Peptides against a protein of PDB entry 2L9B. Designs and how they scored, part 1

All scores and structures are predictions.

Target 1, 91 residues: chain A of PDB entry 2L9B
Amino acid sequence: ANFLSQKFPELPSGIDVNINMTTPAMMISSELAKKPKEVQLKFLQKFQEWTRAHPEDAVSLLELCPQLSFVTAELLLTNGICKVDDLIPLA
Target 2, 91 residues: chain A of PDB entry 2L9B as posed
Amino acid sequence: ANFLSQKFPELPSGIDVNINMTTPAMMISSELAKKPKEVQLKFLQKFQEWTRAHPEDAASLLELCPQLSFVTAELLLTNGICKVDDLIPLA
Below, numbering starts at 1 at the first letter of every chain, in headers, positions and changes, except where a header shows other numbers.
Peptide ipSAE is a variant of ipSAE made for these designs: the mean of its two directions, with the distance scale d0 fixed at 1.0 Angstrom where the peptide's residues are scored. Compare it only between designs on the same protein; published cut-offs may not carry over.
A fold fails the geometry check if it doesn't show the stated peptide or something in it is severely misdrawn.

## One batch from the design tools (peptide; made by RFdiffusion4, then SolubleMPNN)

Design b1_p13_3_s2
Fold by OpenDDE base, seed 2:
Structure b1_p13_3_s2 (fold): chain B 91 residues (1-91), chain A 13 residues (1-13)
Amino acid sequence: as target 1 above (91 residues)
Amino acid sequence: SARKLLELLEEKL
């Protein structure tokens, strides 16, 4: 079993997307953007709480699934939580 | 990087 199946055994089935980081990220971001701002914030807050409790797993998750880094960054930006300048050093 | 993003998340949220 891979990292995701072991750490997130209740993940639902996914859908097929283009073989790259950007397309999956944009698709996820697009779906999240359809949710109310309060829901988007709630997702970020829950993710933050999880990362606090599981810092090593959080790094592993984002390294394995870099599309999630894009999604997180976009949520931070579009909700006014961070500025573009804050994202520059994330290379 | 993943770590830097998580640090940003912690800092800003």
Scores: peptide ipSAE 0.628, ipTM 0.934, DockQ to the pose 0.866
Fold by OpenDDE base, seed 5:
Structure b1_p13_3_s2 (fold): chain B 91 residues (1-91), chain A 13 residues (1-13)
Amino acid sequence: as target 1 above (91 residues)
Amino acid sequence: SARKLLELLEEKL
């Protein structure tokens, strides 16, 4: 079994999206941006908590799903949690 | 990198 199916057994079947990193990320970010800032912050907090508990799985997830890195970075930026300069070294 | 982003998340949030 692949990483995603093992670590996230409750994941539903996906939907077809353009095959690149940016488009899926933009779609996710767009949906998240519709939520109140408090909800966005809560999502980040829960993600942070999960990464603390599963640090290597978190790295694997972002390597397999690079769109999530974009989404996370955008959430950090748009909520004033980090600055653009903070993202430059992440390449 | 993925790891550096997670470190940023830990640092800033």
Scores: peptide ipSAE 0.627, ipTM 0.933, DockQ to the pose 0.875; fails the geometry check
Fold by OpenDDE base, seed 4:
Structure b1_p13_3_s2 (fold): chain B 91 residues (1-91), chain A 13 residues (1-13)
Amino acid sequence: as target 1 above (91 residues)
Amino acid sequence: SARKLLELLEEKL
């Protein structure tokens, strides 16, 4: 919570969907899937650029919000950027 | 891990 408030000021509290990461991740992925493929790709690219510029903040964000890792992985899969086998070794 | 996912993102995208 402190990380988010410090690094992302004015971020709203959001809606507590579920204690599991899968359900909120699926909801986010569902919303993203409604966007055109080029928009999805652009989101990934912008996220990648931010992670390059702020690598430790990126790690902290994903550790705090593991649903975003799920979303990222799903976007990579559904856009043909990686294969399922690429995700299996991730821990 | 988060770090490994980010590495995958960097590798594949």
Scores: peptide ipSAE 0.626, ipTM 0.933, DockQ to the pose 0.850; fails the geometry check
Fold by OpenDDE base, seed 3:
Structure b1_p13_3_s2 (fold): chain B 91 residues (1-91), chain A 13 residues (1-13)
Amino acid sequence: as target 1 above (91 residues)
Amino acid sequence: SARKLLELLEEKL
């Protein structure tokens, strides 16, 4: 079993999409952007709580699924939680 | 960097 299957056994199989550097992330972000700001904030908070409890798993998840890093960064930006300058030093 | 992004999340949120 891969990392996702091992750590998230209830995770759906998913659907293949045309993959490139940005399209999957942009699709996820656009769907989340349709939710109220309060819901977007709640998603970020729950994700933060999980990363606090599982820091190394969180790193592994984002390395495996870099689209989630894009989504997280965009949510931080669009909700005024961070600035573009805060993302510049990120590798 | 995934790690740096998570650190930013912790810092700003």
Scores: peptide ipSAE 0.627, ipTM 0.933, DockQ to the pose 0.826; fails the geometry check

Design b1_p13_6_s1
Fold by OpenDDE base, seed 4:
Structure b1_p13_6_s1 (fold): chain B 91 residues (1-91), chain A 13 residues (1-13)
Amino acid sequence: as target 1 above (91 residues)
Amino acid sequence: SARKLLELLEEKL
């Protein structure tokens, strides 16, 4: 919570969907899937650029919000950027 | 891990 408030000021509290990461991740992925493929790709690219510029903040964000890792992985899969086998070794 | 996912993102995208 402190990380988010410090690094992302004015971020709203959001809606507590579920204690599991899968359900909120699926909801986010569902919303993203409604966007055109080029928009999805652009989101990934912008996220990648931010992670390059702020690598430790990126790690902290994903550790705090593991649903975003799920979303990222799903976007990579559904856009043909990686294969399922690429995700299996991730821990 | 988060770090490994980010590495995958960097590798594949």
Scores: peptide ipSAE 0.626, ipTM 0.933, DockQ to the pose 0.843; fails the geometry check
Fold by OpenDDE base, seed 5:
Structure b1_p13_6_s1 (fold): chain B 91 residues (1-91), chain A 13 residues (1-13)
Amino acid sequence: as target 1 above (91 residues)
Amino acid sequence: SARKLLELLEEKL
């Protein structure tokens, strides 16, 4: 079994999206941006908590799903949690 | 990198 199916057994079947990193990320970010800032912050907090508990799985997830890195970075930026300069070294 | 982003998340949030 692949990483995603093992670590996230409750994941539903996906939907077809353009095959690149940016488009899926933009779609996710767009949906998240519709939520109140408090909800966005809560999502980040829960993600942070999960990464603390599963640090290597978190790295694997972002390597397999690079769109999530974009989404996370955008959430950090748009909520004033980090600055653009903070993202430059992440390449 | 993925790891550096997670470190940023830990640092800033």
Scores: peptide ipSAE 0.627, ipTM 0.933, DockQ to the pose 0.866; fails the geometry check
Fold by OpenDDE base, seed 2:
Structure b1_p13_6_s1 (fold): chain B 91 residues (1-91), chain A 13 residues (1-13)
Amino acid sequence: as target 1 above (91 residues)
Amino acid sequence: SARKLLELLEEKL
């Protein structure tokens, strides 16, 4: 079993997307953007709480699934939580 | 990087 199946055994089935980081990220971001701002914030807050409790797993998750880094960054930006300048050093 | 993003998340949220 891979990292995701072991750490997130209740993940639902996914859908097929283009073989790259950007397309999956944009698709996820697009779906999240359809949710109310309060829901988007709630997702970020829950993710933050999880990362606090599981810092090593959080790094592993984002390294394995870099599309999630894009999604997180976009949520931070579009909700006014961070500025573009804050994202520059994330290379 | 993943770590830097998580640090940003912690800092800003």
Scores: peptide ipSAE 0.628, ipTM 0.934, DockQ to the pose 0.857
Fold by OpenDDE base, seed 3:
Structure b1_p13_6_s1 (fold): chain B 91 residues (1-91), chain A 13 residues (1-13)
Amino acid sequence: as target 1 above (91 residues)
Amino acid sequence: SARKLLELLEEKL
């Protein structure tokens, strides 16, 4: 079993999409952007709580699924939680 | 960097 299957056994199989550097992330972000700001904030908070409890798993998840890093960064930006300058030093 | 992004999340949120 891969990392996702091992750590998230209830995770759906998913659907293949045309993959490139940005399209999957942009699709996820656009769907989340349709939710109220309060819901977007709640998603970020729950994700933060999980990363606090599982820091190394969180790193592994984002390395495996870099689209989630894009989504997280965009949510931080669009909700005024961070600035573009805060993302510049990120590798 | 995934790690740096998570650190930013912790810092700003």
Scores: peptide ipSAE 0.627, ipTM 0.933, DockQ to the pose 0.816; fails the geometry check

Design b1_p13_6_s2
Fold by OpenDDE base, seed 4:
Formats: sequence, C-alpha cells, structure tokens
Structure b1_p13_6_s2 (fold): chain B 91 residues (1-91), chain A 13 residues (1-13)
Amino acid sequence: as target 1 above (91 residues)
Amino acid sequence: SARKLLELLLEKL
C-alpha cells in the first residue's frame, strides 16, 4: 500500500495468506511465540515507543493491517500485560 | 478500535 511504501520504503511485498484477519494473525503470532519472552517483550516495547512517537502512523498501520491488531492483542495477553476483559470494550 | 488498542498498549506496558 501507499502508506506502507512511504513509511517503510524497504518493506518487502510479502506473501499471500488467507484473506480473513484471524488466519494471518495466527501465523504471525505463532512465529512470535517461537521467540524468547524477552524478545517478545522487547518487540512490544519498541512498538510502544514508536506508537508514542508516531501515534497517527501507528493508527494508520493497524487500520491498513488489521491482522496486526490481533497480533498486538495476543502479545499483550500471552505476556500477561493485559486481560481479556481489557480487550472486550475495544473497537 | 485500533486507536483504543494502541491506547491500551501505552497504558498497560
């Protein structure tokens, strides 16, 4: 997409996946789950810092790539950062 | 929403 190309100029094209949101999210989450907990936490921290510095770009990213919302939520849950009840009122 | 999720990220982490 145009946004991704502008903000991440060296981003590769990627690969096709199932068009629903859940399957791509599960694939990403599965890959992240293979990483050590400290790596997952560092990833979240970097994403948080980037979000703090570029809040509208972060919103645009998640709107363009809704699978990343699921991934983010999953990481928050699995790392004990939030509970399911924290996610229910969202959207 | 995406915005609300990001706010949660900022709040909880």
Scores: peptide ipSAE 0.656, ipTM 0.940, DockQ to the pose 0.846
Fold by OpenDDE base, seed 3:
Structure b1_p13_6_s2 (fold): chain B 91 residues (1-91), chain A 13 residues (1-13)
Amino acid sequence: as target 1 above (91 residues)
Amino acid sequence: SARKLLELLLEKL
């Protein structure tokens, strides 16, 4: 099994994508934006809770799947949780 | 970085 399958055994198998990282991220963000704000907030809260409990796994996930970093940042911005200035200093 | 973004998530939400 690959790293993702080993570290996240409950994660369903995905489909390999052979395009740039920006396009998939934008597509994911677009689909999430169709959900009610309450659903978006609940998703962020659950992700936050998981991150708090599994910080190194969360880092590994975002390093392996940088599209999810884009999605997270976009959700934070569009829901008014952070400002663009908050993202500028992030490497 | 992924780490800094997650720290922002923990801070702001």
Scores: peptide ipSAE 0.656, ipTM 0.940, DockQ to the pose 0.845; fails the geometry check
Fold by OpenDDE base, seed 1:
Structure b1_p13_6_s2 (fold): chain B 91 residues (1-91), chain A 13 residues (1-13)
Amino acid sequence: as target 1 above (91 residues)
Amino acid sequence: SARKLLELLLEKL
């Protein structure tokens, strides 16, 4: 089994998206933006907790699904958790 | 990088 099926066995099948990462990231961010801010914050908190417990799996997830890096950054920015300047050094 | 972004997540939230 691949990484996603192994770590997230209950994931839905998903849908095909454009090859560039901007389009899928925008779609995901748009769906998350429809949720109340408290739900967005709870999502980020759960992701943070999971990252703290499974740091290498979290890195693997974002490397496998680079659109999620953009989504994460977008959520941090739009919820006022970080500033644009915080993202500049993320080489 | 993915690692640095996650470190930012851990730091700021």
Scores: peptide ipSAE 0.657, ipTM 0.940, DockQ to the pose 0.835
Fold by OpenDDE base, seed 5:
Structure b1_p13_6_s2 (fold): chain B 91 residues (1-91), chain A 13 residues (1-13)
Amino acid sequence: as target 1 above (91 residues)
Amino acid sequence: SARKLLELLLEKL
């Protein structure tokens, strides 16, 4: 049992995407951008709550799925939650 | 880093 199967037993079947970091991130961001801003905010809030409750699992998730870091960053920017200057120093 | 990004999420939202 890998991390994702263990922590997300109801994880649905995935779809094939280009095997680079940018394209999957762009696809996910595009789908999220189709949702109302209120839904995007709720998604971020739920992710924040889960991160607060499971900080090391959240780090592991982003390390396993680095495309989600780009998605999260874009959502923070496009919803006016952070500035570009907030992201620049992130190593 | 993933950790720094998550800290930003916790801070700003």
Scores: peptide ipSAE 0.656, ipTM 0.940, DockQ to the pose 0.868; fails the geometry check

Design b1_p13_6_s3
Fold by OpenDDE base, seed 3:
Structure b1_p13_6_s3 (fold): chain B 91 residues (1-91), chain A 13 residues (1-13)
Amino acid sequence: as target 1 above (91 residues)
Amino acid sequence: SARKLLELLLKKL
């Protein structure tokens, strides 16, 4: 089994998408943006809590699925949680 | 980097 199957055994099978970071990320962000701000915030909070509890798994997840980094950054920006200047120094 | 973004998430939220 791959990393995702091993670490997230309850994760449902996904839909195949084109191999790039931008298009899938934009699609995910668009769908999340349709949800109320309260739902978006709750999602970020749960992701934060999971990251705090499983920091290395969180790093591995974002390295394997860089589209999720885009989604996370966009949610932080659009909800006024961080500024563009906060993202500039990130490698 | 993924690590730095996650650190930002932990810091700002």
Scores: peptide ipSAE 0.659, ipTM 0.941, DockQ to the pose 0.844; fails the geometry check
Fold by OpenDDE base, seed 5:
Parts: sequence; C-alpha cells; structure tokens
Structure b1_p13_6_s3 (fold): chain B 91 residues (1-91), chain A 13 residues (1-13)
Amino acid sequence: as target 1 above (91 residues)
Amino acid sequence: SARKLLELLLKKL
C-alpha cells in the first residue's frame, strides 16, 4: 500500500495526461476555474483545514504530486489571496 | 518548496 492508497482509500480512477508537470497542473487549474469563485474558495479552505490537521501528510502529498503545488499557487493568485511577490521567494 | 507553499496557504487564507 502506497501513501495515496492509505490516506485516500476512496481515490477514484485517474485519467491519462501528458507526463510533465505543467500540463497536468494546467488541466486541473482549468477545471477548477470553471467552478464559481465561492467553490474555489471552499476548496482552498478545506485543503487548508486538512493541511492544518495533517501537516506532514500535506507535505508528502505535494511532494508525490508536484502538479498540485502549481494548482494551489494559481488558486491563491487568481483569487487574490496572495501576490506574485509572495510566491517568488518560495524554494 | 511544498512546505513553504503550505505555510503561505495557512498564513494568507
């Protein structure tokens, strides 16, 4: 059992995407951008709450799925939650 | 880094 199977037992079947970091991130961001801003905000809030409760699991998730870092960053920017200057110094 | 991004999420939202 890998990390994702253990932590997300109800994980649905995935779909094939191009095997680079940018394309999957763009696809996910595009799908999220189709949702109302209130839904996007609620998603971020739920992710924040989960991160607060499971900080090391959240780090592991983003390390296993780096495309989600791009998705999260874009959501923060496009919803006016952070500025570009907030992201530049992130190593 | 993933950790720094998550810290930003916790801080700003």
Scores: peptide ipSAE 0.659, ipTM 0.941, DockQ to the pose 0.866; fails the geometry check
Fold by OpenDDE base, seed 2:
Structure b1_p13_6_s3 (fold): chain B 91 residues (1-91), chain A 13 residues (1-13)
Amino acid sequence: as target 1 above (91 residues)
Amino acid sequence: SARKLLELLLKKL
């Protein structure tokens, strides 16, 4: 089993997307944006809690799945949690 | 970077 299978055994099945990271990220963000803001914030909260408890696994997750970095950043922006200036230094 | 983004998540939310 790969990293995702081991760390997230309850992951649901995915769908095929274009062979790039931008399209998957936008698709995920679009689907999340359809949810109520409270659901989006709860998602971020759970991710934050998990990151706090498992910082290296969180880094590994985002490195293995760069699309999730975009999704996270967009959620932070669209929900007014951070500003664009906060994301600029994230080289 | 992934690490910096996660740090941002930790401090802003």
Scores: peptide ipSAE 0.660, ipTM 0.941, DockQ to the pose 0.847
Fold by OpenDDE base, seed 4:
Structure b1_p13_6_s3 (fold): chain B 91 residues (1-91), chain A 13 residues (1-13)
Amino acid sequence: as target 1 above (91 residues)
Amino acid sequence: SARKLLELLLKKL
């Protein structure tokens, strides 16, 4: 997409996956789950820092790539950072 | 929403 190309100019073309949101998210989450907990936490921290510095770009990223919302939520849950009840009211 | 999720990220982490 145009946004991704502009903000991440060296981002390679991805591979085709199931077009729904859940399957791609599960694939990404599965890969992240293979990493040590400290790596997962560092990833979240870097994403948080980038979000803090570029809040509208972060929103645009998640709107363009909704699978990343699921991935983010999954990481928050699995690392004990939030509970399911924290996610229920989000919409 | 994406915005609310990111706000949660900022709040909880």
Scores: peptide ipSAE 0.659, ipTM 0.941, DockQ to the pose 0.841

Design b1_p13_6_s4
Fold by OpenDDE base, seed 4:
Structure b1_p13_6_s4 (fold): chain B 91 residues (1-91), chain A 13 residues (1-13)
Amino acid sequence: as target 1 above (91 residues)
Amino acid sequence: SARKLLELLEKKL
């Protein structure tokens, strides 16, 4: 919570969906899937750029919000950027 | 891990 408030001021609290990471991740992925492929790709590219510029903040964000890791992985899969086998070894 | 996923993102995208 402190990380988010410090690094992302004015971020709303959001709505609790489920204690599991899968359900909120699926909801986010569903919303993103409604966007055109080029928009999805642009989101990934912007996220990649931000992670390059702020690598430790990116790690902290994903550790705090593991649903975003799921979303990222799903976007990579559905856009043909990686294969399922690429994700299996991730721990 | 988060770090490994980000590395994959960097590698594949």
Scores: peptide ipSAE 0.639, ipTM 0.936, DockQ to the pose 0.843; fails the geometry check
Fold by OpenDDE base, seed 3:
Structure b1_p13_6_s4 (fold): chain B 91 residues (1-91), chain A 13 residues (1-13)
Amino acid sequence: as target 1 above (91 residues)
Amino acid sequence: SARKLLELLEKKL
């Protein structure tokens, strides 16, 4: 079993999408942007809480699924939680 | 960097 299957046994199989670095992320962000700001904030908060509880798993998840890093960054930007300058030093 | 992004999340949220 891969990392996702091991750590998230109830995770759906998913759907194949383009394998480029940005299209899946943009699609996810677009769907999340349709939700109220309060819901978007709640998603970020729950993700933060999970990251605190599972820091190394969180790193592994984002390395395996870089689209989620894009989504997180965009949610932070569009909700005014961080600025573009905050993302520049990120490798 | 995934780690740096998570640190930013912790810092700003």
Scores: peptide ipSAE 0.642, ipTM 0.936, DockQ to the pose 0.845; fails the geometry check
Fold by OpenDDE base, seed 2:
Structure b1_p13_6_s4 (fold): chain B 91 residues (1-91), chain A 13 residues (1-13)
Amino acid sequence: as target 1 above (91 residues)
Amino acid sequence: SARKLLELLEKKL
């Protein structure tokens, strides 16, 4: 079993997307953007709480699934939580 | 980087 199946055994089935990180990220971001701002914020808050409790797993998750880094950054930006300048050094 | 993004998340949210 891979990292995702072990750490997130209740993940639903996914859909097929282009073989890159950008397309999946844009698709996820697009779906999240359809949710109310309060829901988007709630997702970020829950993610933050999880990362606090599981910092090593959080890094592993984002390294394994870089599309999620894009999604997180976009949510932070579009909800006014961070500025573009904050994202520049995230190379 | 993943770590830097998580640090940003912690800092800003």
Scores: peptide ipSAE 0.641, ipTM 0.937, DockQ to the pose 0.855
Fold by OpenDDE base, seed 5:
Structure b1_p13_6_s4 (fold): chain B 91 residues (1-91), chain A 13 residues (1-13)
Amino acid sequence: as target 1 above (91 residues)
Amino acid sequence: SARKLLELLEKKL
């Protein structure tokens, strides 16, 4: 079994999206941006908590799903949690 | 990198 199916057994079947990093990320970010800022912050907090508990799985997830890195970065920016300068070194 | 982003998340949030 692949990483995603093992670590996230409750994941539903996906939907077809353009095959690149940016488009899926923009779609996710767009949906998240529709949520109240408090909800966006809560999502980040839950993600942070999960990454603390599963640090290597978190790295694997972002490597397999690079769109999530974009989404996370955008959430950090748009909520004033980080600045653009904070993202520049992340290549 | 993925790791550096996660470190940023830990640092800033």
Scores: peptide ipSAE 0.642, ipTM 0.936, DockQ to the pose 0.863; fails the geometry check

## One batch from the design tools (peptide; made by RFdiffusion4, then SolubleMPNN)

Design b1_p24_4_s4
Fold by OpenDDE base, seed 4:
Structure b1_p24_4_s4 (fold): chain B 91 residues (1-91), chain A 24 residues (1-24)
Amino acid sequence: as target 1 above (91 residues)
Amino acid sequence: MSTFDQLLEFFEKKLEEEEKKKKE
């Protein structure tokens, strides 16, 4: 088993995407847009809470699943929690 | 269930497990 499966055995398998980051970003954005605002915010809040409780695991997860970084950014922007300029240091 | 919903459930489950540990 790979490190991802070993470290996060209950993590969903997800969907394979191509190596072009534009396509995954578009797909994620589209899926997020289909969810109610309340669900979007709930996801962000739960992810943040888990991250605070397990910072080392969060780092590992974000390294292995970089799409989650985009999800976080998308949720923050779409819900007006931050601006694009706030994300520049992360690029 | 979409992947997004599965991820949400994953994090909620992890937090629920943490709360359970605190109460035990």
Scores: peptide ipSAE 0.230, ipTM 0.727, DockQ to the pose 0.471
Fold by OpenDDE base, seed 2:
Structure b1_p24_4_s4 (fold): chain B 91 residues (1-91), chain A 24 residues (1-24)
Amino acid sequence: as target 1 above (91 residues)
Amino acid sequence: MSTFDQLLEFFEKKLEEEEKKKKE
């Protein structure tokens, strides 16, 4: 198993997209967009809570799956939770 | 199950495990 699978064995396999960050993120975003706002916010909430509880694992996951960072940012912006300016320090 | 649902379930499971750990 690769490092990602070893670190997060229960992480969904998903699709094998071996391209840049943006394209995979767009695909994930498309799936998220099919869900109502309430569900999208629930995702953000759960991800946020998990990040708080496991900050080191969260960093590892986001480094290994940078598309997830993009998706999260997009959800925050789309739902008006934050503005682009708020994300500048994170870029 | 959609990719989104899988990811959501993943995080929920992690949180559940954390809560169980806190109660021990």
Scores: peptide ipSAE 0.214, ipTM 0.719, DockQ to the pose 0.549
Fold by OpenDDE base, seed 3:
Structure b1_p24_4_s4 (fold): chain B 91 residues (1-91), chain A 24 residues (1-24)
Amino acid sequence: as target 1 above (91 residues)
Amino acid sequence: MSTFDQLLEFFEKKLEEEEKKKKE
């Protein structure tokens, strides 16, 4: 968390999750579901473009913020961009 | 503004910066 804020100072702080009641994945899924598909795809596009331009930073971000990995995977799957089998090597 | 919206804005800003850098 500390290193994350230093590496990505303009990254939003996010929200706390009570794991005893709701998992981070459930909350992320809920938030995504509230957004129009166009917004979901826009998010995915911008994230992909940024990761392409900054692969090392992208790796760091995903390591420090594993929630984002779930977001990416969910967007890919729910929009039919990839299949579950495509993500197995990354699990 | 939700956390999702903030994250989206983050990436949009980063790409905007990248585009400006590319044009230089």
Scores: peptide ipSAE 0.220, ipTM 0.730, DockQ to the pose 0.489
Fold by OpenDDE base, seed 1:
Structure b1_p24_4_s4 (fold): chain B 91 residues (1-91), chain A 24 residues (1-24)
Amino acid sequence: as target 1 above (91 residues)
Amino acid sequence: MSTFDQLLEFFEKKLEEEEKKKKE
């Protein structure tokens, strides 16, 4: 088991995103769009609650899984919670 | 504030705004 699996044994493995004519961002956005809006919003809320309760683990997770930051940002954008310009301070 | 603190506050603010919008 790698470090990520040891630190977060219940973390889903996820799937690989092929680097081809379709950008990874588009692929992730497409998969997120398949989820009901209620599920998308629930994810954001639960992730927020978890990061507040476990800030040290949240930092580790985001360092090891930078795609999670993108996923969260994409959910905010696709649900109209924020605009692209609102995310600039986080860059 | 660390980058993480800024991110957390960002999420809290955005989620609060979204909930407020739903209750209008």
Scores: peptide ipSAE 0.089, ipTM 0.571, DockQ to the pose 0.032

